# Ledger of designs, part 29: peptides against a protein of PDB entry 5B16

Target 1, 136 residues: chain A of PDB entry 5B16
Amino acid sequence: TPSRINHNERLEFLGDAVVEFLTSVHLYYLFPSLEEGGLATYRTAIVQNQHLAMLAKKLELDRFMLYAHGPDLCRESDLRHAMANCFEALIGAVYLEGSLEEAKQLFGRLLFNDPDLREVWLNYPLHPLQLQEPNT
Target 2, 136 residues: chain A of PDB entry 5B16 as posed
Amino acid sequence: TPSRINHNERLEFLGDAVVEFLTSVHLYYLFPSLEEGGLATYRTAIVQNQHLAMLAKKLELDRFMLYAHGPDLCRESDLRHAMANCFQALIGAVYLEGSLEEAKQLFGRLLFNDPDLREVWLNYPLHPLQLQEPNT

## One batch from the design tools (peptide; aimed at target 1 L30 D116 E119 N123)

Design b2_p22_2_s1 (made by RFdiffusion4, then SolubleMPNN; from b2_p22_2, 9 letters changed)
Fold by OpenDDE base, seed 2:
Structure b2_p22_2_s1 (fold): chain B 136 residues (1-136), chain A 22 residues (1-22)
Amino acid sequence: as target 1 above (136 residues)
Amino acid sequence: LSEEERERLLAKIKEYLDKLAA
């Protein structure tokens, strides 16, 4: 039986992929005329540790981190990194125990506090050319 | 949402992303 730390690292591994995938899919649909470079730029921006840490803060993971690992998180960058990893692990867990849809919904809720923006992010019409790739 | 409203909101999303990418 793996340790909790090992388990969390595995969840992080999974969550990293889920976050990256969801981000990619939504960007692809939302910006059908944006070239790959632009899509990649936005993806990087969304999944960077700094941004994921911001999302994690909405779940008060910072307080959790300080409670559980306070003495080891003296630097802001360390805290940010830990929060980002924890966020990924959380998404991984949601995907694992729930579904991709549940992970998608959670991620969307955290990305946008504005319900209208969230709706646009989560609910987009398929581009005519995208209809040929229904599994994307 | 109307198409116009959607486009407006999409622009706001893009603005947010541009800020993140800066």
Scores: peptide ipSAE 0.668, ipTM 0.945, DockQ to the pose 0.905
OpenDDE base, seeds 1, 3, 4, 5: peptide ipSAE 0.666, 0.667, 0.668, 0.664; ipTM 0.944, 0.944, 0.945, 0.944

Design b2_p22_2_s2 (made by RFdiffusion4, then SolubleMPNN; from b2_p22_2, 6 letters changed)
Fold by OpenDDE base, seed 4:
Structure b2_p22_2_s2 (fold): chain B 136 residues (1-136), chain A 22 residues (1-22)
Amino acid sequence: as target 1 above (136 residues)
Amino acid sequence: LSPEEREELLEKILEYLEELAK
């Protein structure tokens, strides 16, 4: 239905911003010596459709998408794009109905299967120069 | 995590990101 499509697109819009924001914040804090160019490059890498689709696959969104939209997603590129959008919508929904913290936790869990890497990503000491930064 | 362990893990994260950025 048009209303459901519109709602999903709105969630995608929100989720896109949340993913971008979370990625930016974590990169900024984790790598205080990394120049802006590197930060931007890695942010782009994390939020690109191909990567988000990989994360979406961990939630078996590929199976969902093929079930719901199989005939329209015969090409891998189409599937990746759809999965990425769906992933963003999911994150948007988590943020909307839950919190930024919940979105952060979910995103982190999906980014790293390794619990040690996940711990570092999610929980980091603030750099001295970063202590003055406002809460996110 | 010790500082050394943390740094090692950070490097692994960077390696992951570098691969994504290729």
Scores: peptide ipSAE 0.657, ipTM 0.942, DockQ to the pose 0.860
OpenDDE base, seeds 1, 2, 3, 5: peptide ipSAE 0.650, 0.655, 0.657, 0.647; ipTM 0.940, 0.941, 0.942, 0.939

Design b2_p22_2_s3 (made by RFdiffusion4, then SolubleMPNN; from b2_p22_2, 9 letters changed)
Fold by OpenDDE base, seed 4:
Structure b2_p22_2_s3 (fold): chain B 136 residues (1-136), chain A 22 residues (1-22)
Amino acid sequence: as target 1 above (136 residues)
Amino acid sequence: LSEEERQELLEKILALLDKLAA
């Protein structure tokens, strides 16, 4: 329905911002010695459609998309793009209905298969600027 | 985690990110 399509597009819009923000924050705090160019490059790599689609596949969103839109998503590139959008909408929904923390946890769990890497990603030490602005 | 262990894991994260960025 048009209303549901509009809702999904709005959630995607929100989720895109959340994914971008979470990625930026974690990179910034985890790698204080990285220059802006490196931070930007890695952020782009993490949030690019093909990577988000890979994360979406871990949630079997590919099967969901094929079930819902099958004939229109026969090409791998089309499916990848749709999966990335769906993933963003999902993150947006988690943020909207839950919290930023819940979105962070979900995103982190999907980013790394290695639980040790997840732990490091999710639990970064306080940055000097964060110490000065603990409420941000 | 010790700082050394954490640093090793951070380097592994960077390595993975490098692959994504390639």
Scores: peptide ipSAE 0.656, ipTM 0.942, DockQ to the pose 0.865
OpenDDE base, seeds 1, 2, 3, 5: peptide ipSAE 0.175, 0.140, 0.659, 0.645; ipTM 0.787, 0.761, 0.939, 0.939; seed 3 fails the geometry check

Design b2_p22_2_s4 (made by RFdiffusion4, then SolubleMPNN; from b2_p22_2, 10 letters changed)
Fold by OpenDDE base, seed 1:
Structure b2_p22_2_s4 (fold): chain B 136 residues (1-136), chain A 22 residues (1-22)
Amino acid sequence: as target 1 above (136 residues)
Amino acid sequence: LSEEEREKLLKEIEEYLRKLAE
C-alpha cells in the first residue's frame, strides 16, 4: 500500500493534468481566433497556484490546511502553495473516482460565481468553423 | 503572473463570457 503522502502527490499529478486539460479545451473553443500565445496566457492565469489557491479557499481548504498542517504553514505563500496542491489533488480524486464531467462541473462552479458566466464556460458555443471538431 | 496581471486577464475572460451570454 502506498504511503498517504505518495498517494496525495499522485492525485495532485493527475489533478494538475485535468485542470490544465479542461482549461485548455474550454479556452480553445471559447476563443476560436486567439493565437496560441494568448490561449496560454489565459490558461496560466486560470491554473497558476495563486488562482487555484483562491478556488481552494472557496472550499474552505484553508481551514482544513490550518487544522491539519498549521505548524508547517506559518507563511501565507506556503499556505497558498499547499492549498493549490490540495486543490489539484481533489480534482484528481474527483476525476479518478468519478468522471471528467464531474471534475469539469466542479471546476466550473468554482471558477465563476456568476451563474451566467459559469453556464457559458461549461456549455461553450461552438464556432461555425468548429462544427466539424470533436465536442470534447 | 503578478496578482494584477492575473486579475486583469481573468476579468477579460469574464467580460468576454458576458458578451457570449447575451
Scores: peptide ipSAE 0.690, ipTM 0.953, DockQ to the pose 0.077
OpenDDE base, seeds 2, 3, 4, 5: peptide ipSAE 0.660, 0.658, 0.661, 0.655; ipTM 0.943, 0.942, 0.943, 0.942

Design b2_p22_3_s1 (made by RFdiffusion4, then SolubleMPNN; its pose is not in this set)
Fold by OpenDDE base, seed 2:
Structure b2_p22_3_s1 (fold): chain B 136 residues (1-136), chain A 22 residues (1-22)
Amino acid sequence: as target 1 above (136 residues)
Amino acid sequence: SNDAILKELEERIAKLYEERKA
């Protein structure tokens, strides 16, 4: 039986992939004419530790981290990194125990406070050219 | 900065929203 730490690391591994995937897919659909470099720039901004930590803060994971690991998180960068990892683990858990759709919805809700932006992010229609490709 | 990029993203999404409403 793996330790809780080991389990969390595994969830983080999974969550990292889910966050990356969801981000990539949504950007791809939203901006069909944007070149790879632009897509990558937005993706990097969305998935970097600083941003994920901010999303984690919306869930008050910072309070959790301080409760669980306070003495080890003296530096802001350490806390940020830990929060980002915890956020990834959470997304991984949501995907694992629920579905990709549930992970998508949670992630979308956190990404945008504005419900209109959130709706566009989550429900942007397929581009006509994307309809021609089955794997889009 | 990262924040600037994210703001740019939101602005672009906002434009998409307005276009859908039109």
Scores: peptide ipSAE 0.682, ipTM 0.949, DockQ to the pose 0.926
OpenDDE base, seeds 1, 3, 4, 5: peptide ipSAE 0.682, 0.681, 0.680, 0.679; ipTM 0.949, 0.948, 0.948, 0.948; seed 5 fails the geometry check

Design b2_p22_3_s2 (made by RFdiffusion4, then SolubleMPNN; its pose is not in this set)
Fold by OpenDDE base, seed 3:
Structure b2_p22_3_s2 (fold): chain B 136 residues (1-136), chain A 22 residues (1-22)
Amino acid sequence: as target 1 above (136 residues)
Amino acid sequence: RNEEILRELEELVRKKYEERKA
């Protein structure tokens, strides 16, 4: 039986890819005139640990992390890194057990506090194959 | 700089919102 810790690390690995993929796809379609360098710059900013930790805080993962791993998180930088990893693992789990659509919805909902901006991000025309994604 | 880039992104998304709203 694989270790629970190993499972979480695997989920983090998967989640990292999902977050980057979703970010890339949405940026690509939302900004059709933006050059590659710009797309890459925004993607990097979105998926960077600093930002993901902020998103994780919206889910109160900081409280969870301190509860579960407090002794190992005595520094702010350590907590931030752990929160980012936890967020990626969460997205990975949502994708694995649910769907890409569910991961997209969760991620997009957290990206923007403004509901109008959320709507634009989530509902901007995407690739036709993405419209076939299960929504159950 | 990361926060600045994110602010810029939000502004760009807002512009898209305004375009769709019009």
Scores: peptide ipSAE 0.684, ipTM 0.950, DockQ to the pose 0.900
OpenDDE base, seeds 1, 2, 4, 5: peptide ipSAE 0.681, 0.681, 0.680, 0.681; ipTM 0.950, 0.950, 0.949, 0.950

Design b2_p22_3_s3 (made by RFdiffusion4, then SolubleMPNN; its pose is not in this set)
Fold by OpenDDE base, seed 3:
Structure b2_p22_3_s3 (fold): chain B 136 residues (1-136), chain A 22 residues (1-22)
Amino acid sequence: as target 1 above (136 residues)
Amino acid sequence: SNDQILKELEERLKKLYEERKK
């Protein structure tokens, strides 16, 4: 495969981990009484290709993908998968070239259209019992 | 469904927001 494709795949690998980590951390602090199964259910829903593709669409990555790879994206499922991967690569790049905080802010801003929900997601209070946990 | 789970999440977050406003 071309070097450019390999680079994107590596960024996707990194971005996938960052997205999953950020999602896990926020869910953990937001819902201190929620069992592991519930946390995992929300995490799975957030990081699935269908959802990440929707987030990617907010950045107009669909237009980018069609422009760059139109002939290879004949099916909607192919486009969705490509957008999700591209979104992961973007988050990976933001983390790599910037910081985890910057990735957190970008991801959080895209997760919810409602600014109130963004505020809750990004600025979670530390539960008294969570003070016993390592800093995240 | 995935959409239903995400909707539930948003509803729970909304409740948290309302609690913070008090």
Scores: peptide ipSAE 0.673, ipTM 0.947, DockQ to the pose 0.930
OpenDDE base, seeds 1, 2, 4, 5: peptide ipSAE 0.670, 0.670, 0.671, 0.667; ipTM 0.947, 0.947, 0.948, 0.946

Design b2_p22_3_s4 (made by RFdiffusion4, then SolubleMPNN; its pose is not in this set)
Fold by OpenDDE base, seed 3:
Structure b2_p22_3_s4 (fold): chain B 136 residues (1-136), chain A 22 residues (1-22)
Amino acid sequence: as target 1 above (136 residues)
Amino acid sequence: STDEILEELERLVREKYEERKK
């Protein structure tokens, strides 16, 4: 595969971990009485391709994907999968070139359309390591 | 479904928001 594709796949790998980590941490602190099964259920829903594709659409990545890879995206499921991967790569890039805090802010801003809900999600008590990470 | 789970999540987050307002 071309180097560009390999680079994106590596970023997707990193971004997938970042998205899952951020989701896990926020769910854990936000819902201290929620059992593991519930935490896992919400995490799965948040990080599934169809949801990540929805988040990607808010950034108009669907237009980007159709522009760059239109002929390869003949099915809606293919586009959704591609958008989810692209979103993961984006988060991975933000983390890699910026910080976990910046990835958190971007991800959180997209999770909820309601700014009040964003406030709750983003500003609930965080893991000490996240608090220690400098912003860039 | 995933949509239903996400809607439930939003409801729970909203409850947290309302609790903080009190």
Scores: peptide ipSAE 0.668, ipTM 0.946, DockQ to the pose 0.884
OpenDDE base, seeds 1, 2, 4, 5: peptide ipSAE 0.667, 0.666, 0.664, 0.665; ipTM 0.946, 0.946, 0.946, 0.946; seed 1 fails the geometry check

Design b2_p22_4 (made by RFdiffusion4; failed a check: a repeat of another design)
Pose (drawn by RFdiffusion4):
Structure b2_p22_4 (pose): chain A 136 residues (1-136), chain P 22 residues (1-22)
Amino acid sequence: as target 2 above (136 residues)
Amino acid sequence: EEEERREELLERIQEWLDELAE
């Protein structure tokens, strides 16, 4: 009778929705002209596990992760995938303890390497229907 | 000037996202 609640699969389950939300909202507001197709395309291109693993390496998560040796089979696939999932667990935990804005800042800073692109991603404009009318 | 720079940065983000989508 093992304990499954001691894993990061809980915070991964939360992080999946967290990352999905951040990507959806940012890709929504930064492109008020783009339809659902491009939005889903960019989103599915970003939420990809390989991309999330390479993005996870920027936090050196492979050095701080509790990845144990397997029975015999232990390729790069298990390691990188573990980084991908553990990253979602991390951003889920940041979303939980820290505010949502801290998840926005974390994922935003981690996405674009150029600091000039982050100022746009993090500071997304209002909706066009809100832009025309300042008050109401 | 700030508006033009922001539009240029947004174009760069879009180009980077297109490359990522490919």

Design b2_p22_4_s1 (made by RFdiffusion4, then SolubleMPNN; from b2_p22_4, 9 letters changed)
Fold by OpenDDE base, seed 3:
Structure b2_p22_4_s1 (fold): chain B 136 residues (1-136), chain A 22 residues (1-22)
Amino acid sequence: as target 1 above (136 residues)
Amino acid sequence: SEEKRRQELLQKILEYLEELAK
């Protein structure tokens, strides 16, 4: 049987993919005029460790990490990286035990404190050109 | 209009993303 560390790393792996997928889908639908380069740039920005750590702080994961792994997180960069990984593992767990929809809702809720921005992010109407897409 | 409001909100999202991408 895998160790707890191994299990968390597996969840992180899954969560990383889920976060990237959700980010990609929302960017694609919300900004039909953005070129691939722009979409990729913003996706990278959203899923980077620094940003995910900011989202993780809203769940007080910083307190959790310091409580559980304080001696190993002396540097801020180490804490940020650990928080980002933990956040990904959390999203992975939500997807695994719940659904993609639940992961989407949680992620969107954390992305924007402003409820209007959150609503736009989560509830996007299909663009007329997107209605012509066979798989979208 | 509702569409105008939506565009404003989308712009705010873009501004947020631009800040993240710096």
Scores: peptide ipSAE 0.674, ipTM 0.946, DockQ to the pose 0.867
OpenDDE base, seeds 1, 2, 4, 5: peptide ipSAE 0.672, 0.670, 0.672, 0.665; ipTM 0.946, 0.945, 0.946, 0.945

Design b2_p22_4_s2 (made by RFdiffusion4, then SolubleMPNN; from b2_p22_4, 8 letters changed)
Fold by OpenDDE base, seed 3:
Structure b2_p22_4_s2 (fold): chain B 136 residues (1-136), chain A 22 residues (1-22)
Amino acid sequence: as target 1 above (136 residues)
Amino acid sequence: SEKERREKLLKKIYELLDELAK
């Protein structure tokens, strides 16, 4: 039986893919005239550890991490990395136990504080795979 | 319009890039 640490690392692995996939799909459809280089750059900006850590802070994961792993997080950069990993694990868990749609909703709600931007991101017509999501 | 909404989103992403720049 894998340890809890191994389980979280596996969830992180899954969540990383989910976050990248969702970001890619949304960018692809929202910006049909944007070249690959631009799409890749914007995706990187959205899914990089520094940004995911910012999103994690909205869920107060910083407090959680300091409480649970404080001795190992003496540097701010270490905390950011840990928060990003934890956020990915969370998304992975939401996807695994719930659905891609639920992961999409959670991620989208955190991406933008502006309700108009949130609306555009979440409700723009997406790939037909959205209809296949229940088969996950 | 939808075009304007997308442009607004793109602008926000640009701002994100700036904020996250080293």
Scores: peptide ipSAE 0.257, ipTM 0.822, DockQ to the pose 0.339
OpenDDE base, seeds 1, 2, 4, 5: peptide ipSAE 0.148, 0.134, 0.176, 0.181; ipTM 0.749, 0.736, 0.760, 0.757

Design b2_p22_4_s3 (made by RFdiffusion4, then SolubleMPNN; from b2_p22_4, 7 letters changed)
Fold by OpenDDE base, seed 5:
Structure b2_p22_4_s3 (fold): chain B 136 residues (1-136), chain A 22 residues (1-22)
Amino acid sequence: as target 1 above (136 residues)
Amino acid sequence: AEEERRKALLEKIRELLDELAK
């Protein structure tokens, strides 16, 4: 029987994969002319702890973390790391209890405050070459 | 017009990602 902490770690594990997968897929489709190195660079930037922590802050997870772990999160870096982990666990939970689509929607909503950019990210039209790729 | 708008939005996304990657 896993502890609550163990469960969160498992969710984090799952969420990490989901975040990376979603990021990869969207980058792949949005930037069909971008080489692998560029895609990887953007993916790394998006899924890095500092960025995920910023996304977590939009969900007010910082308040939650300070409430639950305040004494251990005096350092900004510690809080950031904890928030990133918590965010991953949250995404993992959304995927597990909901769906990949729900995780996608939540993640996309947090990635971009601008609704127009968000729409492009979430609803990426396929490039003509991408449409033809399955036939090659 | 829609295509041009889309391109512009993609460029904005690219700019944001560039900043994030710094």
Scores: peptide ipSAE 0.659, ipTM 0.942, DockQ to the pose 0.879
OpenDDE base, seeds 1, 2, 3, 4: peptide ipSAE 0.222, 0.347, 0.652, 0.239; ipTM 0.777, 0.867, 0.940, 0.778

Design b2_p22_4_s4 (made by RFdiffusion4, then SolubleMPNN; from b2_p22_4, 8 letters changed)
Fold by OpenDDE base, seed 3:
Structure b2_p22_4_s4 (fold): chain B 136 residues (1-136), chain A 22 residues (1-22)
Amino acid sequence: as target 1 above (136 residues)
Amino acid sequence: DEEKRREELLKKILEYLDKLAA
């Protein structure tokens, strides 16, 4: 129904912001010597539809999308876009009904299959020079 | 050694990000 579609789009809107925020925070703390341009580039890379679709596939959202919307997703690009949007909506829902921490944990678990990389991403110590900055 | 390992892991993350950005 139109109302359901609108609701999902609203969740997508929220999720997009959450994913971008989390990505920004982690990049900022993990790479204190990285210039703004680099931070922005990597953020864009992480949150781009193609990458989010890859993460969505780990949750088998590809199967879900094909099941629910197969006739409308004849192009691979359309599927990626839909998967990315669905992923954002999911993150939005997790944040809305749960917490930012829960969204962070879910996102981190999906970003890296390697547990060591995941640990670094999720559990970063504050850089000594960042102690003067607001805790984010 | 732990700090060195962390730096190594950070480099691996950057490599991953570089691939995404390419």
Scores: peptide ipSAE 0.675, ipTM 0.946, DockQ to the pose 0.864
OpenDDE base, seeds 1, 2, 4, 5: peptide ipSAE 0.669, 0.671, 0.671, 0.665; ipTM 0.944, 0.945, 0.945, 0.944

Design b2_p22_5 (made by RFdiffusion4)
Pose (drawn by RFdiffusion4):
Structure b2_p22_5 (pose): chain A 136 residues (1-136), chain P 22 residues (1-22)
Amino acid sequence: as target 2 above (136 residues)
Amino acid sequence: SREEKLERVKEFLDELVEESEE
């Protein structure tokens, strides 16, 4: 009778929705002209596990992760996938303890390497229907 | 400018989509 609640699968399950939300909202507001197709395309291109693993390496998560040696089979696939999942667990935890804005800042800073692109991603404009009318 | 940065954000995302399809 093993304990499955001691994993990061809980914070991964939360992080999945967190990353999905951040990507959806940012890709929504930064492109008020783009339809659902491009939005889903960019989103599915970002939430990809390989991309999330390479993005996770920027946090050196492979050095701080509790990845144990397997029975015999232990390829790069398991390691990188573990980084991908553990990253979602990390951003889920940051979303939980810290505010949602801290998840926005984390994922935003981790996405674009150029600091000039982050200022746009993090500071998304209001909706066009809100832009025309300042008050109501 | 901000519009120029947004264009670069779009170009980077297009490149990311191409890499994800490969």

Design b2_p22_5_s1 (made by RFdiffusion4, then SolubleMPNN; from b2_p22_5, 9 letters changed)
Fold by OpenDDE base, seed 2:
Structure b2_p22_5_s1 (fold): chain B 136 residues (1-136), chain A 22 residues (1-22)
Amino acid sequence: as target 1 above (136 residues)
Amino acid sequence: SREELLQKVKEYLDKLVQEALA
């Protein structure tokens, strides 16, 4: 049986992909006229450690990190990185044990506190050009 | 309106971009 650390790292690996995927999909639909570079810029910003750490803080993962790893996380950057990784692992776990939809909803709820903005992020009409694409 | 809300989403994302560049 793999160690808990190895398991968490595996969940992080999965969660990283899920976060990237969800972010990409929503950006793609929300901004149909935005070029790839712009989409990539927004994606990078959304998935950066400091942002994911901020989202993690909403779940009080910072308190969890300090409780579990306090002495090893003396630097703010270390804590931020750990929180981001933990957030990814959490998303990975939600996807693994639940569904992509559940991961999507959780991620959306954390991204936007404003329910109207959250609605725009989560639920969007398809662009006419997107309707012509079979994979969208 | 949806357009106004979308603009607010953009503003949030732009803020994140600026933070990433800082």
Scores: peptide ipSAE 0.670, ipTM 0.946, DockQ to the pose 0.885
OpenDDE base, seeds 1, 3, 4, 5: peptide ipSAE 0.669, 0.670, 0.667, 0.666; ipTM 0.946, 0.946, 0.946, 0.945

Design b2_p22_5_s2 (made by RFdiffusion4, then SolubleMPNN; from b2_p22_5 with K5L R8K F12Y S20A E21K)
Fold by OpenDDE base, seed 3:
Structure b2_p22_5_s2 (fold): chain B 136 residues (1-136), chain A 22 residues (1-22)
Amino acid sequence: as target 1 above (136 residues)
Amino acid sequence: SREELLEKVKEYLDELVEEAKE
């Protein structure tokens, strides 16, 4: 079904941007003294296929992918890539049909199993020196 | 404390960075 594939790829495109945006915003506020290079390094690590695939596994997307595309996903790297793309598409769909806040909450819940760490990630107080910066 | 929690967040992120190098 070319139409469904194209739709999923479009959602992936959107989701990729949303994940990177959310990641950037949270890193920016959580680490006000971290230089751009460090922020970029953490962002890259968070959005890498291996990590996103791990997050996707929490949603049992691995079972879904193997069920739907098993014959084409014989290699672990192929499965990881597919899971990461599917995760991005999911985030894109949540943003598209819901809101950025909903995408933020879902992403945060998956990032940290520890509720205390999750709270820090999701609900960061603004540093006094950040008060003059645009709020997000 | 929040500072301790932030450190744990950093530890997690550092692990991800190392994984990205593999």
Scores: peptide ipSAE 0.662, ipTM 0.943, DockQ to the pose 0.874
OpenDDE base, seeds 1, 2, 4, 5: peptide ipSAE 0.661, 0.661, 0.660, 0.659; ipTM 0.943, 0.942, 0.942, 0.942

Design b2_p22_5_s3 (made by RFdiffusion4, then SolubleMPNN; from b2_p22_5, 7 letters changed)
Fold by OpenDDE base, seed 2:
Structure b2_p22_5_s3 (fold): chain B 136 residues (1-136), chain A 22 residues (1-22)
Amino acid sequence: as target 1 above (136 residues)
Amino acid sequence: SREELLEKVKEYLDQLVKEAQE
C-alpha cells in the first residue's frame, strides 16, 4: 500500500535524524577532547548500514525482512541496507510514540551488550573542560 | 574503572571505523 510505504519512509526519515542526534550528543560528551573530524568519523561508523543492520539483527528484524521481502533480498548488501532502514524506522516510531529517552535507552542497549560499557555510554559524568566552558 | 571502560568503548568504535573503511 502506497500510504503504508510512505508512512514507513517518513518514520525512517525521522529515525535517521534521531539516531544521528543521539550518536552526536553522546560522542560529544563522551570524548570532550576529540576534534570534530574524529567525532564525525565515529558517528559515520556508528550509523553505517552494516552496523545498524547488526543492531537490527539483535531485534530479529532479519527474520521479519526475510518473511516479508525474501525474494527481493537475495544479496547480503541489500538485506543489510533494508535492515538498516527498518531499524531507523523503528527508532523513529519509538521516538514518535514514546520519547527521545526511550529511543536513547533502546539504542544504548543495542550498542553495548556489556552493561558496564552501556552505562558509560548512557550515563557519562561531565568533563572538567565541559564544566569550564558549558557553551562549547 | 571508568577509564578502562572508556578504552573499551574506544576499541569498539575503532573497530567500527575499520569496518567502514573496508
Scores: peptide ipSAE 0.670, ipTM 0.945, DockQ to the pose 0.836
OpenDDE base, seeds 1, 3, 4, 5: peptide ipSAE 0.669, 0.670, 0.667, 0.666; ipTM 0.946, 0.946, 0.945, 0.945

Design b2_p22_5_s4 (made by RFdiffusion4, then SolubleMPNN; from b2_p22_5, 8 letters changed)
Fold by OpenDDE base, seed 3:
Structure b2_p22_5_s4 (fold): chain B 136 residues (1-136), chain A 22 residues (1-22)
Amino acid sequence: as target 1 above (136 residues)
Amino acid sequence: SREELLKKVKEFLDKLVKEAQA
């Protein structure tokens, strides 16, 4: 496997963890009364390939993928999967070259088109009881 | 209000859940 592909796979590995972590943290704080099962369900939905592919489209990664990998992406499902992986690699790169905060901001901007919802997601007020919890 | 915004966020997430299950 070419070094370029190996590098992208490593970035994808890192980005997958970053996206899952950020999603978990925001859900935890936004929904303090939601049980673990509900939190996990929302997290799964957010990190699904088809959803991440939609976020990737906002960055016009679809055009890039068709240009670079067109012959290998004959099925729509294959394209979605590839776009999701590319999105994860991008988030991984942002974290690696920048910071977790930068990754958080980028992900939030793409996650919500509505600026009011985006604000709630990015700047979640802590419930009074959450302030009493250790390491929160 | 914050409550209304949280409701909208939840509605958005519920849609994602349905799409993920399709």
Scores: peptide ipSAE 0.687, ipTM 0.950, DockQ to the pose 0.859
OpenDDE base, seeds 1, 2, 4, 5: peptide ipSAE 0.686, 0.687, 0.682, 0.683; ipTM 0.950, 0.950, 0.950, 0.949

